# Designs tried in a protein design run: peptides against a protein of PDB entry 3V4L. Part 317

Target 1, 386 residues: chain A of PDB entry 3V4L
Amino acid sequence: GQPLAKDKVALLIGNMSYWEHPKLKAPLVDVYELTNLLRQLDFKVVSLLDLTEYEMCNAVDEFLLLLDKGVYGLLYYAGHGYENFGNSFMVPVDAPNPYRSENCLCVQNILKLMQEKETGLNVFLLDMCRKRNDYDDTIPILDALKVTANIVFGYATCQGAEAFEIQHSGLANGIFMKFLKDRLLEDKKITVLLDEVAEDMGKCHLTKGRQALEIRSSLSEKRALTDPVQGAPCSAEALVRNLQWAKAHELPESMCLKFQCGVHIQLGFAAEFSNVMIIYTSIVHKPPEIIMCDAYVTDFPLDLDIDPKHANKGTPEETGSYLVSKDLPKHCLYTRLSSLQKLKEHLIFTVCLSYQYSGLEDTVEEKQEVNVGKPLIAKLDMHRGL

## One batch from the design tools (peptide; made by RFdiffusion4, then SolubleMPNN)

Design b2_p29_5_s4 (from b2_p29_5, 12 letters changed)
Fold by OpenDDE base, seed 5:
Structure b2_p29_5_s4 (fold): chain B 386 residues (1-386), chain A 29 residues (1-29)
Amino acid sequence: as target 1 above (386 residues)
Amino acid sequence: VEFDVKVKEPVDPNLPIPDNEEFKDVVAM
């Protein structure tokens, strides 16, 4: 019969805004497009940008809580990385220069933990460099991996090589994602799908002699990303997994704020990623005696590190949001919250209305505090150490 | 922290693969 997944779970990490290393661009587009494709494949997707070491560890731990017997687990990583002694290391945004294994996440350690969950399929898609780091002489003592015959690695590059992004004038995919996205929805064994992606990359003049996809697998069964989720009555574990995923993706409800002057503001929320939310404000009603009226958001929690210069923009693009801008209401003020994983408390902020009456030179301000609880990934409390 | 993610201007993801001259903007990941 066709293989069935008990469920499908994906963690996608895109690291770009490095503190001590070159900044990247492709991970933004790659994580976004892969999220949309995996959602069409009935994956529960957690998509995270710009994680510290501690935040990456907690994201992996939360991902491992969603894994169980016969669940399909997919880990995608785009960012800086290295490979020492056949172990792949993902580099967090706060990694020192030089970084070492103690500052990075070992993919083979994650694989060990996934094997303990008795997963149905383990897929790793690693869009990172595989060069040796000569500043790290640590040989990780990995316990012997179990023979599970359900592991697939898709490396964007071959051993000892670099992976590349194309830093065009704009948002472009990394080279790996550019070819992967065209085939990802195909009903094929995942190793056959990745082999076809490798052939397509091999025809590209850009990658020729610089980057080649490497497939490493022990996959004995004909498993595909298209394999249907088992429609059995929700086991207690399936219910817990569904609730945990739903918590991490719950947006605040849109609100209509009414000010004393009779102005009405629509406050709305959009998810760009599991840790990135856009707040937008629009004036939906203005009394005729008010000639000028602006509504802006302020007084955000200090944990979010929001620069007021990047808040309340006339376009989503001016906030750095290019991917969801088409799906947002027009003629708003936009604010992008890019670090929701840092939020320790409820998201409380102020909506400030600045307005002027006809025949008065003075501007008047009214303020309303808004509590939206914990949006998106902030519900997982990833900042709490165990 | 200015998240000056200087994302250079959005390129349409449907833009053709640039020719060999545009390799100047290839960055190692």
Scores: peptide ipSAE 0.074, ipTM 0.451, DockQ to the pose 0.177; fails the geometry check
Fold by OpenDDE base, seed 2:
Structure b2_p29_5_s4 (fold): chain B 386 residues (1-386), chain A 29 residues (1-29)
Amino acid sequence: as target 1 above (386 residues)
Amino acid sequence: VEFDVKVKEPVDPNLPIPDNEEFKDVVAM
């Protein structure tokens, strides 16, 4: 019969906004597009941008809590990385220059922990460089991996080579994701699918002799990303997993705020990623005696590091939100919260209404505090342990 | 020199990469 997954879970990490290293662009688009494709494949997807070392460790720990016997686990990483002694290291955004293994996440350590969960399939898609880091002489003492016939690595590049993004003037995919996205929905054994992606990359004159996909696999069974999930979640563990994932993806409900002047504001929320949310405000009712009226959001928690210069924009794009702008309501003010993982408390902020009456020169302000609880990934207290 | 990489207009990610674009814009990840 067709193999069945007990469930399907994916963690996608895209690191771009490095502190001490060159900034990237492709991981934004790559994580977004891969999220949408994996959702069509019935994956529970956690999508995270710009994680510190500590945040990456916690994201992996939370992902491992979603894994269980016969569950399909997929880890995607796009960002800076290196390979020393056959060990792959993912570089966090706060990594020092030079970085070392102590500042980075070892993929083989994550694989060990996934094997302890008795997963049905382990897929790693690593869109990172595989060059040796000459500043890191650390030989990781890895415990012996269990012999499991269910591991697949798709490396965006060969051992000792670089992976590349193409920095067009706009948003573009990385080279690996450009070819992967076209085949990802195919009902094929995952190793056959990746081999076809490797052939497509190999036909491209841009990648020829620069970047080639490497596949490492122990996969003995005909498993595909298209494999159906086995029935309703019947186990207590499956119910807990579904609830945990649902909590990490719960948006605040849209609210209608009423001000004393008779203005009504709609406050809405949209997810761009598991750690990135757009707040939007619109004036839905204005008394005729009010000639000018604007609704701003302010007084955010300091942990979110929101620059007021990028808040309350007339377009999503002016906030840095280029991907979800088509799905957002028009004629709002938009604010992008890009670091929801940093939120320790409830998301409390102020909605400020600034307005002017006909025949008065003075601007009047009214304020309402809004508490939306912990949105999205902020429900997974990824800071529990500091 | 802070390269204020002004994100220009989002290019449709489905646009074919022009065959003749010089590798000047290829960055190692």
Scores: peptide ipSAE 0.088, ipTM 0.471, DockQ to the pose 0.174
Fold by OpenDDE base, seed 4:
Structure b2_p29_5_s4 (fold): chain B 386 residues (1-386), chain A 29 residues (1-29)
Amino acid sequence: as target 1 above (386 residues)
Amino acid sequence: VEFDVKVKEPVDPNLPIPDNEEFKDVVAM
């Protein structure tokens, strides 16, 4: 028979905004597109951008809580990385220069923990450099991996080689994701699918002789990303997993704010990623006596590091939100919250209405405080260990 | 059957990226 997954869970991490390292661009698009594809494959997807070491550890821990016997686990990482002694290290955005294994997440350690969960399939898609880090002489004493015969690594590049992105002026995929996305929905054994992606990369003149996909697998069964999830979650563990994932993806409800002047504002929320939310405001009713009227959001929690220069923009693109802009309402003011994983408390902010009456030169302001609770990933309380 | 695992030598990072203008915007990840 066709293999069945007990459930399917994916963690996607895209690190771009490095503090001490070159900034990347491709991980934004790659994580977004891969999220949409994996959702079509009935994966529970957690998608996270720009994580610190601590935040990456917590994201992995939360991902491991979603894993259980016969669950398919997929980890995708796009960002800086290295490979020492056959161990792959994912570099957090706060990693020092030079970084070492002590500042990074070891993929083989994550794999060990996934094997302890008795997962049905373990897929790692690593869109990172695999060059040796000569500043890290640490030989990690890793415990021997169990022989589970359910492991697949897709490396965007060969051992000892670099992975590349093309920094066009626009949004573009990384080289790996450019080819992976065209095949990902195919009903094929995952190793066969990745081999076809490797062939497609090998045919491209841009990648030929520069970047080649490496597949490392121990997969004895014909498992595919298309494998159906076993029917209704009958186990208590499956119900808990579904509830935990649902909590991490719950958006605030849209609100209609009514001001004393008779202006009505619609406040809406959209998820770009599990840790990135767009707030948008629109004027839905204005009395005729009010000639000018603007509604802006302010007084955000300090933990979110919101630059006011990037808040309250006339387009999503001016906030740095290029991917969801087509799905957002038009004629709003937009604010992008890019670090929801840092939110310790409820998201409380102010909606300020600035308006002018016909025949008065003075601008009037009205304010309303809004509490939307913990949006998206902020519900997981990833900070409870500090 | 001896699997000749030819360890590909590390590509010299100092190989000049060919001056094809289309590659000026390629960054290592």
Scores: peptide ipSAE 0.086, ipTM 0.474, DockQ to the pose 0.356
Fold by OpenDDE base, seed 1:
Formats: C-alpha cells, sequence, structure tokens
Structure b2_p29_5_s4 (fold): chain B 386 residues (1-386), chain A 29 residues (1-29)
C-alpha cells in the first residue's frame, strides 16, 4: 500500500539579516513559498526568519517535540553555511566573523536527535554554501548514526561549492528553490523528485559549472512528501503536538476600538511567518466634525526592537512586507513585527489616535493600551532555556 | 500636481529571471 505518515512536520529557517556577514535576500521568498507548498502537502510548518544561535537551538528543540514514531520530519535551511569533514553547519544571524562550529548548528546532530524520535522520514533541504571553513579546525565527534534507511539530503550545491542567490532589483528565489518549487507537489518518491530538480537545474545556463544539486539518501522505501497523514491522532502525544503547533500559529483576534471623540478604529493582525506579524489599523467611523484623523501603534515591548521609523506605514511594502500585501486590507497604517521569538511577555502596545476638529488648529490625541497576549511563535516561549 | 505615486507593482516572485543579465548580482550563500 502507499506509505502513511503518522504526521508531517517541517521547520523552515531563513537567515538573511546577518550582523557580521553579507546580507541575503532569497531566504525571505524561499521560506515563504516553501511554507505555502508544504501546507498544501498537509505539513505542519513552522517558518522562522533571522534567528540567533540560541533561537535556532530552541527552534530545533521545539521541532523535535513535534516529532514522534512514524512522523515525517523536514528541515529546510536557507542562509550562510559551511561543510567541514562531511558535517553541515548552519550559520545564525549573530555568528561572529569568522564563525566556528561552536557558533553554528550541526545538521548531523539534528539528524541524530530525529533518529531517536523513530521518525518515518527525515528530509534535509540545505540551501547554503558547502565550502570548507578554514577558520574552524574542530572535528565534530558525532555518535554513530542509526541505520534507519529513511534519510534524504537535498543540497543546493556540490561538496566544496557555493550556493547562490540572484540579487535582482526585486524579490527572487534562490537558485535551488526556483527549481524545487515547480516539482515539490509531485506524487513521486522524494529522491526521484530531487533527481528531476537536479536535471532541471543542470539544464539552466546560470548554474552550469557553478552550482549543482547533490542528493544523499539512505531511503529504502517509496516515501513521498505527498504521502497521506494517518487520519485520527492515535496517541496523547499526537494530540499534544497538534495543540502545540496550533498555539504557535494562533493570531490575535481583530479588535474594534472606540475613542471618546466618536472615532472607531479596526485593529487587525496577519501572519507573514511564524515569527513575523503585521499589525494594521483602519478608521471605520469618523464624526463629520473631525477633518484629520490617524491611528498609530506605539510603545511596543523593548524585546521586539521596533524602529518607529518603520512603523505606521501607508503600505505593507514600506514595512518590508512584500509577500502578504495582496491579502491585507487597503487604506491602513501597517507595522511589521519581525522578531516575535524574542517576546518574553504579552504583546502590549498603545494605539494613539491623533485628530483635528474643523475650525480648530490644535491636534488632539487619545490613547488606548491593547494587550493581545502572546501571538504566534511567542506562545512557545523560545527565549526560555530549558 | 497629482503625485503619481507609482506603487511599484509587487514584482511577482514567479516572474522568470531574464536570461541575459550577467552574473554580476550573484551572491554566495
Amino acid sequence: as target 1 above (386 residues)
Amino acid sequence: VEFDVKVKEPVDPNLPIPDNEEFKDVVAM
């Protein structure tokens, strides 16, 4: 019969806003598009941008809590990386220059932990460089991997080579994701699907002699990303997993705020990623005696590092949100919260209404404090060390 | 003076990469 997944879980990490390294662009688009495709495949997807070392460790730990016997686990990473002695290292955004293995996450360590969960399939999609890091002489002592015959690696590039993005004036995929996205929904064994992606990439004049997909597999069974999830959650652990994932994707409810002047504001929330939320405000009622009226959000928790210069924009794009702008209501003020994993407390902020009466020169302000609890990934408390 | 705020249409991320742009803008990941 067709293999069944007990469940399907994916962790997608896109690092682009490096502190001490060249900034990337493709990880934003690649994580977003891959999230949407994997959701169509009934994956529970956690999508995270711009993680520190500590935040990446906690994201992996939370991902491992979603894994269990017969669960399909997929890890995607887009960002800087290297390969020493056949070990792949993902580089966090806070990594020093030069970085070392002590500043990075070893993929083979994650694989070991996934094998301890008795997973049904382990897929790694690594959109990063595989050059040797000559600043890191550390030989990782890895424990012997179990012979599980359920491992697939898709590397965006060959051993010792670079992976590339194309920095056009617009948003574009990385080279790997450009070809992967076109085939990801196909009902094929995952190694066959990746082999077809490798052929498509190999036909591209851009990648020829620079980047080629490498597939490493021990997969003995005909498993596909299209394999159906087993219907009812059969265990208490599966119910807990489903509840934990659902909590990490719960948006705040939209609110209607009423001010003393008679202005009514709609406050709304949209998810771009598991750690990225858009807040938007719109004026839904204005008394005729009020000629000018704007609704600003301010006084965010310091943990979110919100620059007021990037808040309260007339378009989503001016906040750096280009991907979800079509799904947002028009004629709002928009604010992008890109670091929800840092939020230790409830998201409390102020809505400030600034308005002017007809025939008065003075601007009047009214303020309301709003508490929306812990939105999205902030419910997992990823900033707490276990 | 109507300022035509040319809202740059969101570049469809599915737009085919033009074949002829030289690799000048390729960054290693």
Scores: peptide ipSAE 0.092, ipTM 0.489, DockQ to the pose 0.156

Design b2_p29_6_s1 (from b2_p29_6, 10 letters changed)
Fold by OpenDDE base, seed 3:
Structure b2_p29_6_s1 (fold): chain B 386 residues (1-386), chain A 29 residues (1-29)
Amino acid sequence: as target 1 above (386 residues)
Amino acid sequence: MVPIPEEEIEKFLATPPEVVVEPKFIKLE
């Protein structure tokens, strides 16, 4: 019969806003496009941007809680990285310059932990450089891996080489994602799919002689990303897993706020990523005596590090949101919350209505506090221990 | 990752795409 997955879970990490290293652009688009494709494949996807070392460790731990016997696990990483002694290191955004293995996440350690979960398939898609880090001569003593015959690595580049991104206007993919996205929905064994992606990269003049996909596989069975999820969750563990994932993807409900002046606003929420949410405000009713009115959001929790200069924009793009702008309502003010993993408390903020009456020069302000609880990834309390 | 130089991207975009990947829209009926 066709192989069945008990469930399908993916963790996607895109690091771009490095503190001490060159900033990237592709991880934003790559994580978003891959999230949409994996959701069409019935994956439970956690998508995270710009994680610190501690936040990356917690994201991996939460991902491992979603893994169990016969579950398909996929880890995607886009960012800076290196390879020392055949070990792959993902570089967090807070990594020092130079970074060492002690500042980075070892992929082979994550693989060991995935093997302890008795997973049905382990896929690693590593869109990072594989150059040696000459500042770290530490040989990691890794425990021996189990012989599970269910491991696939897709490295965006060959050993000792760089992975590239396209930063041209309207082209902001990593080279790996550029070709992977065209094939990812194909009903093929995952190694065959990756071989076809490698052939497409090899034909492209932009990538030929610059970047080549490397596939490492122990996968003895015909397993595909298209393999159906086993029907209704038969176990208490599967129900708990589904509830945990659902909690991490719950948006706040849209709110209608009524001000004393008779202005009504709609407050809405959209998820860009599991840790990135857009707030939008729209005027839905205005009394005729009010000539101008705007609804601003302010007084956010300090943990979110929101610059007011980037809040309350007339377009999603002015907030740095280019991906979900088509699905957002028009004629709003937009605010992008990009660090929901840092939120220790409930998301409480103020909606400030500024308005002017016909024939009065002075602006009037009314304020309402809004509590939307813990949105998206903030429900997992990834800050626990800071 | 490392950015490709803009000049090389411009050269690539100026060349006709050899591979027209037709988007296989799976229409879910």
Scores: peptide ipSAE 0.256, ipTM 0.650, DockQ to the pose 0.152
Fold by OpenDDE base, seed 1:
Structure b2_p29_6_s1 (fold): chain B 386 residues (1-386), chain A 29 residues (1-29)
Amino acid sequence: as target 1 above (386 residues)
Amino acid sequence: MVPIPEEEIEKFLATPPEVVVEPKFIKLE
């Protein structure tokens, strides 16, 4: 019969806003496009941007809680990285310059932990450079991997080479994702699908002789990303996993705020990623005696590091949100919360209404505090280890 | 990842895709 997945879970990490390293652009679009494709494949997707070392460790731990016997696990990483002695290291955004293995996440350690979960399939898609880091002489003592015959690595590039991104005219894709996205929905064995992606990369004049996909596989079975999820959750663990994932993707409900002046504001929320939310405000009712009014959000938790200069923008694009702007209501003020993983408490903020009456020169201000609880990934309490 | 030079991307985008004209097998009837 066709292989069945007990469940399908993906962790996608895109690191672009490095502190001590060159900033990237592709990870934003690559994680977003891959998230949408994997959701069409019935994956439970956690999508995270710009993680520190500690946040990456916690994201992996939470991902491992979603894994169990016969579950398909997919890890995608887009960012900086290196490979020493056949070990792949993902570089966090807070990594020092130079970085070492102690500042980075070893993919083979994650694989070991996935094998302990008795997963049905382990897929690693690594959109990073594979050059040696000459500043790291650490030889990882890896314990012997189990012979599970269910491992697939898709490396965006060959050993010792660089992975490339396109930074042109809003087409900020990694080269790997550019070709992967066109085939990802195909009902093929994952190694065959990746081999076709490798052929497409090899035919492209932009990538020929610059970047080549490497496939490393022990996959003995005909498993595909299209393999159907086994029906209703058959275990208590599967139910808990589904509930935990659902909690990590629950948006706050839209609210209608009423001010004393008779202005009504709609406050809405949209998810861009599991750790990135857009808040938008719109004036839904204004008394005719009020000539001007603006509704802005302020007083965010300090843990979110929100610069007020980047809040309350007239377009989603001015916040750095180019991907979900089509699905957002128009004529709002937009604020992008890009670090929801940092939120330890409830998301409490102030909505300020500034307005002017006809024939009065003075602006009036009214304020309402809003508590939306823990949105999205903030429900997982990824910081409980501090 | 490393950025591809913009000039190389522009050259690639300006190059019309080679229309692989699949040889229409004219069935010679």
Scores: peptide ipSAE 0.287, ipTM 0.674, DockQ to the pose 0.144
Fold by OpenDDE base, seed 2:
Structure b2_p29_6_s1 (fold): chain B 386 residues (1-386), chain A 29 residues (1-29)
Amino acid sequence: as target 1 above (386 residues)
Amino acid sequence: MVPIPEEEIEKFLATPPEVVVEPKFIKLE
């Protein structure tokens, strides 16, 4: 019969805004494009940008809670990384310079924990460098992996080599994602699909002799990312998993605010990633006696580290949102919340209406406080234990 | 990841795509 997944879950991490290391651009686009493709494949996708060491550990722990017997687990990482003694290390954005294994997440430790969940398939897609870190002399004593015959590694590059990104015309892709995205929807065994991606990379003059895909697999069965999910969630565990994922992806409802002057504002919310939300405000009704009015958002929780200079922009692109801007309503003010994983409390903020009456020189202000609860990933409390 | 040098991207973009001439399978009727 056709293989069935009990469920399909993906964690995608894109680290680009490093504190002590060169900034990247590709992880933004790569995580976004891969999220959209995996959603078309009926994956439950958690997509996270710019995580600290602690936030990455918590993201992995929450991902492991979504895994169970016969579930397909996919981990994608785009960022800085290294490989020592056949162990792959993902570098958090807060990693010191130089970084060591104690500052990084070991992929083989995550694999061990995934094997304890008795998963149906374990896929790792690692879009990072595989050079040795000469500042890290630690040999991780890893426990022996179980023989599960269900593991696939797609390394963006070969052992001891670099993975590259295309920094051209403002948008960047990783070389791996550039070729992976064209084949990811194909109904093929995952190792065969990755072999075809490796051939496409090998034929391209840009990548030939620079970067080569490496595939490591123990996969004994014909399993594909296209494999259908087994029926309606019939287990209590599957129901809990579906609720936990849905909780982490719930947007606030759009609100219509009414001010005393008779101005009406639409407040809306859009998800760019599981930890990145766009707030937008629009004037939906204005009395004729008001000549000018603007609706600003302010007074955000300090945990979000919102710079007022980057809030209330006339375009999504001015906030750093280049991907979802086409799906957003036009003629709004836009604010990007890029660190929802840091939110300890409810998202409470102020909507400030500034307006002017015809024939009065003075501006008038009215304010309303808005509580939208815990949006998206903030519902998982990924800061628990700090 | 490491950025590819811009000069190499420009050279690649300036190279005409190799027209993969798919072999027209002439079905002999």
Scores: peptide ipSAE 0.175, ipTM 0.592, DockQ to the pose 0.142
Fold by OpenDDE base, seed 4:
Structure b2_p29_6_s1 (fold): chain B 386 residues (1-386), chain A 29 residues (1-29)
Amino acid sequence: as target 1 above (386 residues)
Amino acid sequence: MVPIPEEEIEKFLATPPEVVVEPKFIKLE
């Protein structure tokens, strides 16, 4: 019979905005495109950008809470990384220069923890460099892995080689994601799918002799990313997993704010990623006596590090939101909250209405405080222990 | 990850796709 997944869960991490290392661009688009594809495959996707070491550890811990017996687990990482002694290290955005294993997440440690969950399939897609880090001679003492015969690694590049990104016209893709996305929806054994991606990468003149996909697997069964999820959640654990994922993806409800002047504002929310939300404001009603009227958001929690110069933009693109802009309402002011994992408290902010009456020179302001609770990933409290 | 130099991307985009002329005639020998 066709294999069944008990559930399907993916953690996607894209690190770009490094503090002490070269900034990347591809992880933004790659995490977004992969998120949309995995959602079409009925994966519960957690998508996170620009994580610190601590935030990456917590993201992995929360991902492991979503794993259980017969669940398909997929970890994707796009960013800086290295490989020492056959161990793959994902580099957090706060990693020092030079970084060491103590500043990084070891993928083989995550694999060990996934094997303890008795998962049905473990897929690692690693879009990072695999060069040795000559500043780190640490040999990780890894415990012996269990013989689970359900492991697949797709490395974007060969051992000791670099993974590349295409930067063109302000958009960037990783070379790996460029080819992976075209095949990811195919009903094929995951190792066969990745082998076809490797062939496509090998045929392209841009990538030929520059980058080659490496597949490492022990997968004894014909398992595919297309494998159907076993029907209604039959266990308490499956219900808890569904609720935990839903909690981490719950947007605030859209609000209609009414000001004393008779202006009505629509306040809306959109998810770009599990830790990235767009707030948008629009004037939905304006009395005719009001000639100018702007509704801006301000007074955000300090934990979010929101520069007011990047808030209240006339387009989503001016906030750095190029991916979801087509799905957003037009004629709004847009604010991008890119670090929801840092939010310690409820998201409380002010909506300020600035307006002018016909025949008065003075601008009037009205303010309303809005509490939207903990949006998206902020419900997981990924900052707990700092 | 490492960026590919823009000049190499431009050269690639400017290169016409190799028309893989699949040989239309399978000679049945």
Scores: peptide ipSAE 0.273, ipTM 0.661, DockQ to the pose 0.139

